# Peptides against a protein of PDB entry 5OOQ: the designs that were tried, part 17

Target 1, 227 residues: chain A of PDB entry 5OOQ
Amino acid sequence: YREDVRQVVTHPANALSFLQPGRLVEISVNGKDNYGWGAVVDFAKRINKRNPSAVYTDHESYIVNVVVNTMYIDSPVNLLKPFNPTLPEGIRPAEEGEKSICAVIPITLDSIKSIGNLRLYMPKDIRASGQKETVGKSLREVNRRFPDGIPVLDPVKNMKIEDEDFLKLMKKIDVLNTKLSSNPLTNSMRLEELYGKYSRKHDLHEDMKQLKRKISESQAVIQLDDL

## One batch from the design tools (peptide; aimed at target 1 S17 R119)

Design b2_p13_5 (made by RFdiffusion4)
Pose (drawn by RFdiffusion4):
Structure b2_p13_5 (pose): chain A 225 residues (1-48, 51-227), chain P 13 residues (1-13)
Amino acid sequence: YREDVRQVVTHPANALSFLQPGRLVEISVNGKDNYGWGAVVDFAKRINNPSAVYTDHESYIVNVVVNTMYIDSPVNLLKPFNPTLPEGIRPAEEGEKSICAVIPITLDSIKSIGNLRLYMPKDIRASGQKETVGKSLREVNRRFPDGIPVLDPVKNMKIEDEDFLKLMKKIDVLNTKLSSNPLTNSMRLEELYGKYSRKHDLHEDMKQLKRKISESQAVIQLDDL
Amino acid sequence: LNYSGSTLIPPPP
């Protein structure tokens, strides 16, 4: 349900109104590369040029400044409106130095939208400007070690559509349902949940393999035939 | 664009 709410928030109709310059966003592109918290510089519509149609979330491209780019990542390959990050451009590992950079992303690559925003120079492309902004991101990350506060979708972003409101209530219902479980006030909860979640991943992982073996035991494309 | 629900942060010295 929370992932369902994220899509409603990041959809261009609601998200673009709050994508002013300097807006803080948590960037997780394609659910794999997590760049941490960054600052939005600008955004524009995606024009595929061959005029190809794009999904609503991919219909727009946002340039954001990050402070967790891997230092030896080849940033010279980036095209201004190509959100497909070339192979080798990745967030710095836990033991590797980081460098401030600007990357393009689609809206689907935004994990959360912050209520804070930085002061940014007019030309982020100017000399040393992307570096200076990266310093400010490091300070915000210090003052807020647990995380940056998110925008309230209803109170702040004024999202009042009825279908979305039912979705928010569905979450509150499951939370109070979760808070009424006997294990909520337990010390072994982290231990038992992790022990169970590992068993569950295997079950789902084993089920994936279990089906592959059976379909391949028989002839391959007999069904296609 | 709407600026409600936000706080601007200046650069540090």

Design b2_p13_5_s1 (made by RFdiffusion4, then SolubleMPNN; from b2_p13_5, 5 letters changed)
Fold by OpenDDE base, seed 4:
Structure b2_p13_5_s1 (fold): chain B 227 residues (1-227), chain A 13 residues (1-13)
Amino acid sequence: as target 1 above (227 residues)
Amino acid sequence: LDLSGFTLLEPPP
């Protein structure tokens, strides 16, 4: 169920309007490399210049550049290619006892575990010397302020995902969280149908992308100190 | 639950 929600939340039709610069996202690359919470720099549609006919899944169709402060210090960050989510070998988060550095990594939407209800003020030029480290300090401060975890966007209340099937899914999750017993197998089939609906919506909503962005940007900005 | 789309955190000075 959590993965099902994640797939809906991270679908381009829903996620992209919330991937403004500075948006906090929880990052898990390939379901293995957990970088923790990072900050969005920008995103772009994935284009394969070598193979223009390459078809990507919806979740692989965009590249999100994120600042992380958990990159292993000896990772070959110089080999990172902009807009290439296929990370070089050795690019990994620092383990316990290892030193970490700040880095900008390109990820797909599929590597987003959660979208936070927080947005950092981002430097204009994140590539400038010291700017990534500034973001890294801000990320540490956020983690300090939220010891119980960074607040996640509510898919319904915050993201305004009003799809009936999604709402039914959320209700089922709520019921299951209250009632331990019901079988996980029935959920997989409904997810494919749900994803199919979002895929169709995305094609329609690329035209609405500007509107959704405007709506998201027009949301009341509350300072963290007011939480 | 805050209906705000996001909360802005300013960088520490």
Scores: peptide ipSAE 0.043, ipTM 0.742, DockQ to the pose 0.322
OpenDDE base, seeds 1, 2, 3, 5: peptide ipSAE 0.038, 0.039, 0.041, 0.035; ipTM 0.718, 0.724, 0.731, 0.696

Design b2_p13_5_s2 (made by RFdiffusion4, then SolubleMPNN; from b2_p13_5, 6 letters changed)
Fold by OpenDDE base, seed 2:
Structure b2_p13_5_s2 (fold): chain B 227 residues (1-227), chain A 13 residues (1-13)
Amino acid sequence: as target 1 above (227 residues)
Amino acid sequence: MDLSGFTLLPLPP
């Protein structure tokens, strides 16, 4: 059930509006590389320049750039390619007893374990010297302030996911948690039906984003002509 | 408590 909730929460139709700069997200790459909580820099639709016809799943269709403070110090961070979620070999979080550094890594939505209900103030230029380390200090401070864990966005109250099937799923989880029953009956959530609804919402969101971008570009051109 | 608007400032270096 937790994975089913994660799939819904991290779907573009739900997640993208909460991936503002500085948003805290919990990161797990390939289900094995846990970077812990990082901070969102930005996101973009995934574009394959070599294969423009490439079709990605919804959860792989966007690249999110995140600052992490848990990168292993000897990781080949210089080999990181912007907007390429296929991380080079040796890119991994530091293990216990290893030193870590701050890095910006590109991830997919599928690598988001949780979306936090907190944001950091993000520097305008995260690539400037010392800026990643500043964010890294802020991440440590957040972890210090929330020893029991960073508050996660409520899918219903905060994210306004009001789909009936999703609400039923959440209710089942609540009942199971109350009963202390460790065995979530994997009742097949009708994820396909939910995704069909989210796909339509996603299309509208992207259309709005494209319109806003076109308006901003048009305004920028007008300002350049007035100079 | 809706903390979605809560922003923590970076610590000075």
Scores: peptide ipSAE 0.117, ipTM 0.753, DockQ to the pose 0.188
OpenDDE base, seeds 1, 3, 4, 5: peptide ipSAE 0.036, 0.091, 0.091, 0.037; ipTM 0.685, 0.757, 0.753, 0.695

Design b2_p13_5_s3 (made by RFdiffusion4, then SolubleMPNN; from b2_p13_5, 6 letters changed)
Fold by OpenDDE base, seed 1:
Structure b2_p13_5_s3 (fold): chain B 227 residues (1-227), chain A 13 residues (1-13)
Amino acid sequence: as target 1 above (227 residues)
Amino acid sequence: MDLSGFTLLLPPP
């Protein structure tokens, strides 16, 4: 059920409007490589230059560039290709006792574990010397300020996901967190219908522009130091 | 902390 919620939250129709520069996202690549919380640089629609007819799943159809501060120091970061989410061998987070560095990695929406209700002020040029490290310091400061975890966007209250099937899913999760008994398979079929509804209702490009405007207009930005 | 309706921005260190 958590995976079902994640699938809805990270769907382009919902996620992209919240992937502004500096947005904190929790990153897990290939289900194994947990980078922890990173900061969004930008995102773009995935285009295969070699195969323009390539069809990607909704969750693989966009590439998000994120700054992480947990990259293993000996990772071949020089082999990273911009807008290529297929990471080279050896690109991994630092394990316990290993040193880490800051890096910009291209990920798919499927690699987002959660979207935080926090944004960093991002440098204008993240590729400039020392800028990734500045973001890395900010990420450490955020983790220090939120020892119990970075606040996650509420899918209903913050993201305004009002789909009835999604709300039913959320209610089921609340019930399951209390009783463990309901069958996960029945919910996956409803999720496909939910995704189908999102895909059909939202021209992802136009709706992203409208949603970006709505979010910029409707969300008050408060500095953490003012709270 | 109820973060409903707003986004927190952290300035650079």
Scores: peptide ipSAE 0.060, ipTM 0.748, DockQ to the pose 0.225
OpenDDE base, seeds 2, 3, 4, 5: peptide ipSAE 0.046, 0.044, 0.036, 0.034; ipTM 0.734, 0.743, 0.701, 0.696

Design b2_p13_5_s4 (made by RFdiffusion4, then SolubleMPNN; from b2_p13_5, 6 letters changed)
Fold by OpenDDE base, seed 3:
Structure b2_p13_5_s4 (fold): chain B 227 residues (1-227), chain A 13 residues (1-13)
Amino acid sequence: as target 1 above (227 residues)
Amino acid sequence: MDLSGFTLLKPPP
């Protein structure tokens, strides 16, 4: 059920409006490389210049650039290409006892484990010297302030996902969290139907710029030190 | 703290 919720939450129709600069996201690349919480820089629709006819899944159709502070120090970060989610060999998180550095990595929506209910104030030019390290310091402070984990966006209350099938899924999860008993297998078939509905309704061609503006209006500004 | 809204965190000074 957690994967089912994740797939709905990370679908472009739901996720993109919450991927503003500085949005905290929990990152897992290829289901193996856990970078922890990072900060969104920007995102763009995936375009294959070599194969314009390339069809991507909904979760692979966008590239999100994120700042992480857990990159292994000896990773070939100079080989990272903006908007190329196929990471070079050797790009990985630092293991226990290894030194880490800050890096900007391109990921797909499928690499997002969760979307946080927090945004960092981002530098204007993240590629300028020292700027990614500033974000890295902020990420460390956030993790220190939230030892029990960073608050995750509520799919219903915060993201306003009002699909009836999704609400039924959430109710089932709530019941299961109270009662351990019911089988996850029946929900996978309903997810494909759910995704089919999301793909048809959102003409994602509407100016991604307009979506970014509407969500900006209800922002509380809190200093990290006041958390 | 009502984190019900979008919270923008300023970097530590």
Scores: peptide ipSAE 0.363, ipTM 0.844, DockQ to the pose 0.277
OpenDDE base, seeds 1, 2, 4, 5: peptide ipSAE 0.038, 0.046, 0.112, 0.111; ipTM 0.674, 0.761, 0.777, 0.780

Design b2_p13_6 (made by RFdiffusion4)
Pose (drawn by RFdiffusion4):
Structure b2_p13_6 (pose): chain A 225 residues (1-48, 51-227), chain P 13 residues (1-13)
Amino acid sequence: YREDVRQVVTHPANALSFLQPGRLVEISVNGKDNYGWGAVVDFAKRINNPSAVYTDHESYIVNVVVNTMYIDSPVNLLKPFNPTLPEGIRPAEEGEKSICAVIPITLDSIKSIGNLRLYMPKDIRASGQKETVGKSLREVNRRFPDGIPVLDPVKNMKIEDEDFLKLMKKIDVLNTKLSSNPLTNSMRLEELYGKYSRKHDLHEDMKQLKRKISESQAVIQLDDL
Amino acid sequence: SVLPYEEDTSPIP
């Protein structure tokens, strides 16, 4: 349900109104590369030019400044409106130095939208400007070690559509349902949940393999035939 | 130098 709410928030109709310059966003591109918290510089519509149609979330491209780019990552390959990050551009690993950079992303690559925004120079492309902004991101990350506060979708973003409101209530219902479980006030919860979640991943992982073996035992494309 | 920031909940006009 939370992932469902994220798509409603990041959809251009609601998200673009709050994508001012300097807006803080948590960037997780394609659910793999997590760049941490960054600052939005600008955004524009995506024009595929072959005029190909795009999905609503991919219909727009946002340039954001990050402070967790891997230092030896080849940033010279980036095209201004191409959100497909070339192979080798990745967030710095846990033991590697980082460098401030600007990357393009689609809206689907935004994990959360912050209520804070930075002061940004007019020309981020100017000399040393992307570096200076990266310093500010490091300070915000210090004052907020647990995380950056997120915009309230209803109170702040004034999202009042009825279908979305039922979705928010569905979450509150499951939370109070979760808070009424005997294990909520337990010390072994982290231990038992992790022990179970590992057994569950295997079950789902084993089920994936279990089906592959059976389909391949028989002839391959007999069904296609 | 560290640049300032603020809390802002306003939409684009």

Design b2_p13_6_s1 (made by RFdiffusion4, then SolubleMPNN; from b2_p13_6, 4 letters changed)
Fold by OpenDDE base, seed 2:
Structure b2_p13_6_s1 (fold): chain B 227 residues (1-227), chain A 13 residues (1-13)
Amino acid sequence: as target 1 above (227 residues)
Amino acid sequence: MILPYEVDTSPLP
């Protein structure tokens, strides 16, 4: 059930509007590398320049750049490629007793475990010297203030996910949390139906974003001609 | 101490 909720929440149609700079997200890469809570820098649609016809799943179709403060100190962070979510070998979180550093890593939506209700104040240029460490200090302060965990965005109240099947799923989870009984099989079939509805909403959102980009580009060209 | 964060439950405009 938690995975079903995660799939809906992290779908582009729902997640992208909440991935503002500084948004806190809980990160798990490849289901094994838990970086904890990181801060969103930016995101972009995944483009494969070598294979423009590449089709990605919805959850793999965007790259989110995030600052983490849990990177293992001896990780080959210099091998990180912007907008490449395939992380080099040796890129991992620090284990207990190991030293960690701040790093910007590119992840997919599928690597987001949860979206927090907090946003950090982000430096204008995160790639400038010392800026990642500033964000790292902010992350430590947040974790200190929220020892029981960072509050998660409410999918219904905050994210306005109002799909009937999703609401039923949430109610079931609430009942099960109360009764400590989980029956996972029934929810997977309904998830596919939900994805179909969210895909349509996503297409509209992307169309709007592309239109805004074209308008901005056109305005930039006009300003260049006036110089 | 100024908080380095804020509560933000709003979507991108």
Scores: peptide ipSAE 0.557, ipTM 0.930, DockQ to the pose 0.505
OpenDDE base, seeds 1, 3, 4, 5: peptide ipSAE 0.550, 0.554, 0.550, 0.552; ipTM 0.929, 0.929, 0.927, 0.927

Design b2_p13_6_s2 (made by RFdiffusion4, then SolubleMPNN; from b2_p13_6, 5 letters changed)
Fold by OpenDDE base, seed 2:
Structure b2_p13_6_s2 (fold): chain B 227 residues (1-227), chain A 13 residues (1-13)
Amino acid sequence: as target 1 above (227 residues)
Amino acid sequence: MILGYEEDYSPLP
């Protein structure tokens, strides 16, 4: 059930509007590498220049750049490529007793475990020397203040996910948490229906974003002609 | 200098 909720929450139609600069997100890469809470720098639609016809799943169709403060110190961070979510071998979080450093890593939406209710004030240029470490200090302070974890955005109250099947899922989770009963099979079928609905919403959102971009580009061109 | 943080429940416009 938690994975079903995560799939809905991290779908582009829901997640992207809450991935503002500084947004805290909990990061798990490939379900194995837990980086903990990181801060969003930016995101972009995944474009494969070598294979423009590449079809990505919804959860893999965007790249999110995040600052983490848990990167293993001996990780080959110099091999990180911006907007390439395929991390080089050896890129991993520090284990217990290992030293960590701050790094910006590109991840997919599928690597987001949760979206927090907090946003850090981000430097204007995160690539400037020392800025990643400044964000890292802020992350440490937040973690100190929230030892039980950063509060997660409520999917219904905060993210305004109003899908009926999702609401039913949430109610079932609440009942199950109360009764300690699990019925995993019933929820998987409903997830497919949810994805179909979210895909349509995503298409509309992307169309609106593209339209806004075209309007902004047109306005910029008009301003250049008036100079 | 530690950068501050805020609670933000708003979506992108």
Scores: peptide ipSAE 0.502, ipTM 0.930, DockQ to the pose 0.688
OpenDDE base, seeds 1, 3, 4, 5: peptide ipSAE 0.483, 0.493, 0.477, 0.501; ipTM 0.927, 0.928, 0.924, 0.930

Design b2_p13_6_s3 (made by RFdiffusion4, then SolubleMPNN; from b2_p13_6, 4 letters changed)
Fold by OpenDDE base, seed 5:
Structure b2_p13_6_s3 (fold): chain B 227 residues (1-227), chain A 13 residues (1-13)
Amino acid sequence: as target 1 above (227 residues)
Amino acid sequence: MILPYEEDYSPLP
């Protein structure tokens, strides 16, 4: 059930509006490599230059660049390519007793475990010398302040996920945390239905965003012509 | 020490 909630929360239709620069997110790459809490730099729609016709799943359709402070020091971070979520071999978090460094890694939405209620102040150019380390210090301070973990955004109260099926899922989870009896298959089928609804909503959101951008650009041009 | 973070519950505009 936690995974079901995660799938809905990390869907582009819900997550992208909360991936502002500095937003703290909990990161697990491929469900194995736990980087802990990192800070969002930016995100972009995934474009495959080699295969422009490539179709990605909703959770793989966007790349989020995040600063982590838990990268293993001997990881080949120089091989990291912006907006390429296929991480080179050897890119991993530091294990216990290993030294870590700060790095910017490109991840998919599927690699987000949770979205926190905190945003860091982010430098304008995170790739400038010393800026990653500054963010790393901030992350350490946050982790020190929140030893039990950063508070997670409430999907309903904060993220305003008002989908009826999701609300039913949440209620069911609340009930099942009291009573264990939901069939995983039924939940999977409901998730597919939810994904279909969210995909449509995302398309509309993206269209609105594009329209808003066009309006802003048009207004800027008009203002330039009036000068 | 100025906190390097703030609580933000707002979506992108």
Scores: peptide ipSAE 0.492, ipTM 0.921, DockQ to the pose 0.493
OpenDDE base, seeds 1, 2, 3, 4: peptide ipSAE 0.400, 0.487, 0.491, 0.470; ipTM 0.901, 0.919, 0.919, 0.914

Design b2_p13_6_s4 (made by RFdiffusion4, then SolubleMPNN; from b2_p13_6, 4 letters changed)
Fold by OpenDDE base, seed 2:
Structure b2_p13_6_s4 (fold): chain B 227 residues (1-227), chain A 13 residues (1-13)
Amino acid sequence: as target 1 above (227 residues)
Amino acid sequence: MILGYEEDTSPLP
């Protein structure tokens, strides 16, 4: 059930509007590499320049750049490629007793475990010397203040996910949590229907975003001609 | 200098 909720929450139609700079997100890469809570830098639609016809799943169709403070110190961070979510070998979180460093890593939406209700104030240029370490200090402070975990956005109250099937799922989870009963809801078929509805909403949102970019680009060109 | 944080439950405009 938690995975079903995660799939809905991290769908582009729901997640992207909450991936503002500084948004805290809990990161798990490939279901094995847990980086803990990181801070969103930015996101972009995934573009394969070598294969423009590449079709990605909804959860793999965007790249989110995040600052983490849990990168293993000996990880080959210099091999990280911007906007490439395929991480080089050796890129991993520090284990217990290992030293960690701050790094900016590109991840897919599928690597987001949860979206927090907190945003960090972010430096203007995260790539400038010392800026990622500043964010890392802020992350440590937040984790210190929330020892039981950073509060997660409410999918219904905050994210306004009002799909009937999703609401039913959430109610079932609530009942199960209250009863301490772990009955797996086979909700896979209903989840596909939900994704279909979300994809339509997302397409409209992306169209609007593209239109806004075109307007901004046109305005920038006009300003250049006036110079 | 530690940058602060805020609670933000609002979507992008």
Scores: peptide ipSAE 0.520, ipTM 0.933, DockQ to the pose 0.694
OpenDDE base, seeds 1, 3, 4, 5: peptide ipSAE 0.502, 0.517, 0.501, 0.516; ipTM 0.930, 0.933, 0.929, 0.931

Design b2_p13_7 (made by RFdiffusion4)
Pose (drawn by RFdiffusion4):
Structure b2_p13_7 (pose): chain A 225 residues (1-48, 51-227), chain P 13 residues (1-13)
Amino acid sequence: YREDVRQVVTHPANALSFLQPGRLVEISVNGKDNYGWGAVVDFAKRINNPSAVYTDHESYIVNVVVNTMYIDSPVNLLKPFNPTLPEGIRPAEEGEKSICAVIPITLDSIKSIGNLRLYMPKDIRASGQKETVGKSLREVNRRFPDGIPVLDPVKNMKIEDEDFLKLMKKIDVLNTKLSSNPLTNSMRLEELYGKYSRKHDLHEDMKQLKRKISESQAVIQLDDL
Amino acid sequence: SVLPYHEDTSPIP
């Protein structure tokens, strides 16, 4: 349900109104590369010189400044409106140095939208400007070690559509349902949940493999035939 | 140098 709410928030109709310059966003592109918290510089509509149609979330491209780019990542390959990050551009690993950079992303690559925004120079492309903004991101990350506060979708973003409101209530219902479980006030909860979640991943992982073996035991494309 | 920031919940006019 939370992932369902995220799509409603990041949809251009609601998200673009709050994508001012300097807006803080948590960037997780394609659910794989997590760049941490960054600052939005600008955004524009995506135009495919073949006029291809795009999905609503991919219909727009946002340039954001990050402070967790891997230092030896080849940033010279980036095109201004191409959100497909070339192979080798990745967030810095846990033991590797980081460098401030600007990357393009689609709206689908935004994990959360913050209520804070930075002061940004007019030309981020100017010399040393992207570096200076990266320093500010490091300070915000210090004052807020647990995380950056998110915008409230209803109170702040004034999202009042009825279908969305039922979705928010569905979450509150499951939370109070979760808070009424006997294990909520337990010490072994982290231990038992992890022990179970590992067994569950295997079950789902084994089920994936279990099906592959059976379909391949028989002839391959007999069904296609 | 560190640049300033603030809280802002206003939409784009």

Design b2_p13_7_s1 (made by RFdiffusion4, then SolubleMPNN; from b2_p13_7, 4 letters changed)
Fold by OpenDDE base, seed 2:
Structure b2_p13_7_s1 (fold): chain B 227 residues (1-227), chain A 13 residues (1-13)
Amino acid sequence: as target 1 above (227 residues)
Amino acid sequence: MILPYEEDTSPLP
């Protein structure tokens, strides 16, 4: 059920509006590399210049740049490409007893485990010397203040996810947490319906954004012809 | 000590 909630929360139609600079997100890459809580730098639509016709899933269609303070010190961070969410071999979080460093890593929405209700104050230029370390200090301070974990955005109250099937899912989770009962099959079918609804909403939003860009481009061309 | 963070539950405008 947590995965079902995660799929809805991290869908572009819901997540992108909450990925402001400094937003805290919990990061897990490939379901195994847990970087803990990081801070959002920015995000962009995933574009494959080599294959413009590449179709990505909704959860893989955006790249989110995040600052983490848990990167293994001997990771080949110099091989990181800002717009490539496929991390080089050897890029991993520090294990217990290992030293860590701050790094900016590109991830997909699928690598977001949770979205926090906190935002860090971010430097204007995170790529400048020492700025990542400043964010790293801020992350340490947050973790110190929230030893039981950083508060997560409420999907209903904060994110305004009001889909009836999602609300039913949340109620079921509450009941299950109380009764320690599991019925995963019933919730999986509802997730597919929810996903379909959110996908359509996202498509509409992207269409509107593309239309606005085309209008802006057309206006810019008209202005150039008038000069 | 100035907190390096704030609570923000608002979406992008």
Scores: peptide ipSAE 0.522, ipTM 0.927, DockQ to the pose 0.509
OpenDDE base, seeds 1, 3, 4, 5: peptide ipSAE 0.510, 0.517, 0.509, 0.513; ipTM 0.926, 0.927, 0.924, 0.924

Design b2_p13_7_s2 (made by RFdiffusion4, then SolubleMPNN; from b2_p13_7, 6 letters changed)
Fold by OpenDDE base, seed 3:
Structure b2_p13_7_s2 (fold): chain B 227 residues (1-227), chain A 13 residues (1-13)
Amino acid sequence: as target 1 above (227 residues)
Amino acid sequence: MILPYEENTKPLP
């Protein structure tokens, strides 16, 4: 059920509007590499230049660049490619007793464990020397102030996920936190229906954004012809 | 001390 909630929360239709610069997100890559809380730099739709016809799952269809302060110091960070979520071998968080550094890593939405209710004030150019370390200091200060963990966005109150099936899922989780008895199969079918609704909403939203861009580009061209 | 963070529970418009 926690994974089902995570899947809904991290779906593009819900998550992308909250992935503003400086948004704190909890990061787990491949379910193994826990980087802890990082800060969003930006995100973009995943484009495969080698295979433009590549179809990604909704959770793999976007790349989020995040600053982490938990990267192992000897990780080959120079091999990191912006917007490539396939991390080089040896890219990992520091273990206990190891030194860490600040790095920008590209992740998928599937690597987001939770979305925090906090945003950092981000430097204008995160690629400039010392800027990642500034974010790293801010992350340390946040962690110091929230020793019990950073508050997570409320899916209903904050994210306004008002889908009836999701609300039923949340109620079931509340009931199941009191009673472990409901069959996982019935929840999976409802989750698929929920994803189908979110996918359709996302497609419409992307179509609207593309339309707005085309309108803006057309207006910019008209303004250039009038000069 | 200016906090390096703010609470933000709002989506992008």
Scores: peptide ipSAE 0.504, ipTM 0.927, DockQ to the pose 0.490
OpenDDE base, seeds 1, 2, 4, 5: peptide ipSAE 0.230, 0.221, 0.210, 0.202; ipTM 0.873, 0.868, 0.861, 0.858

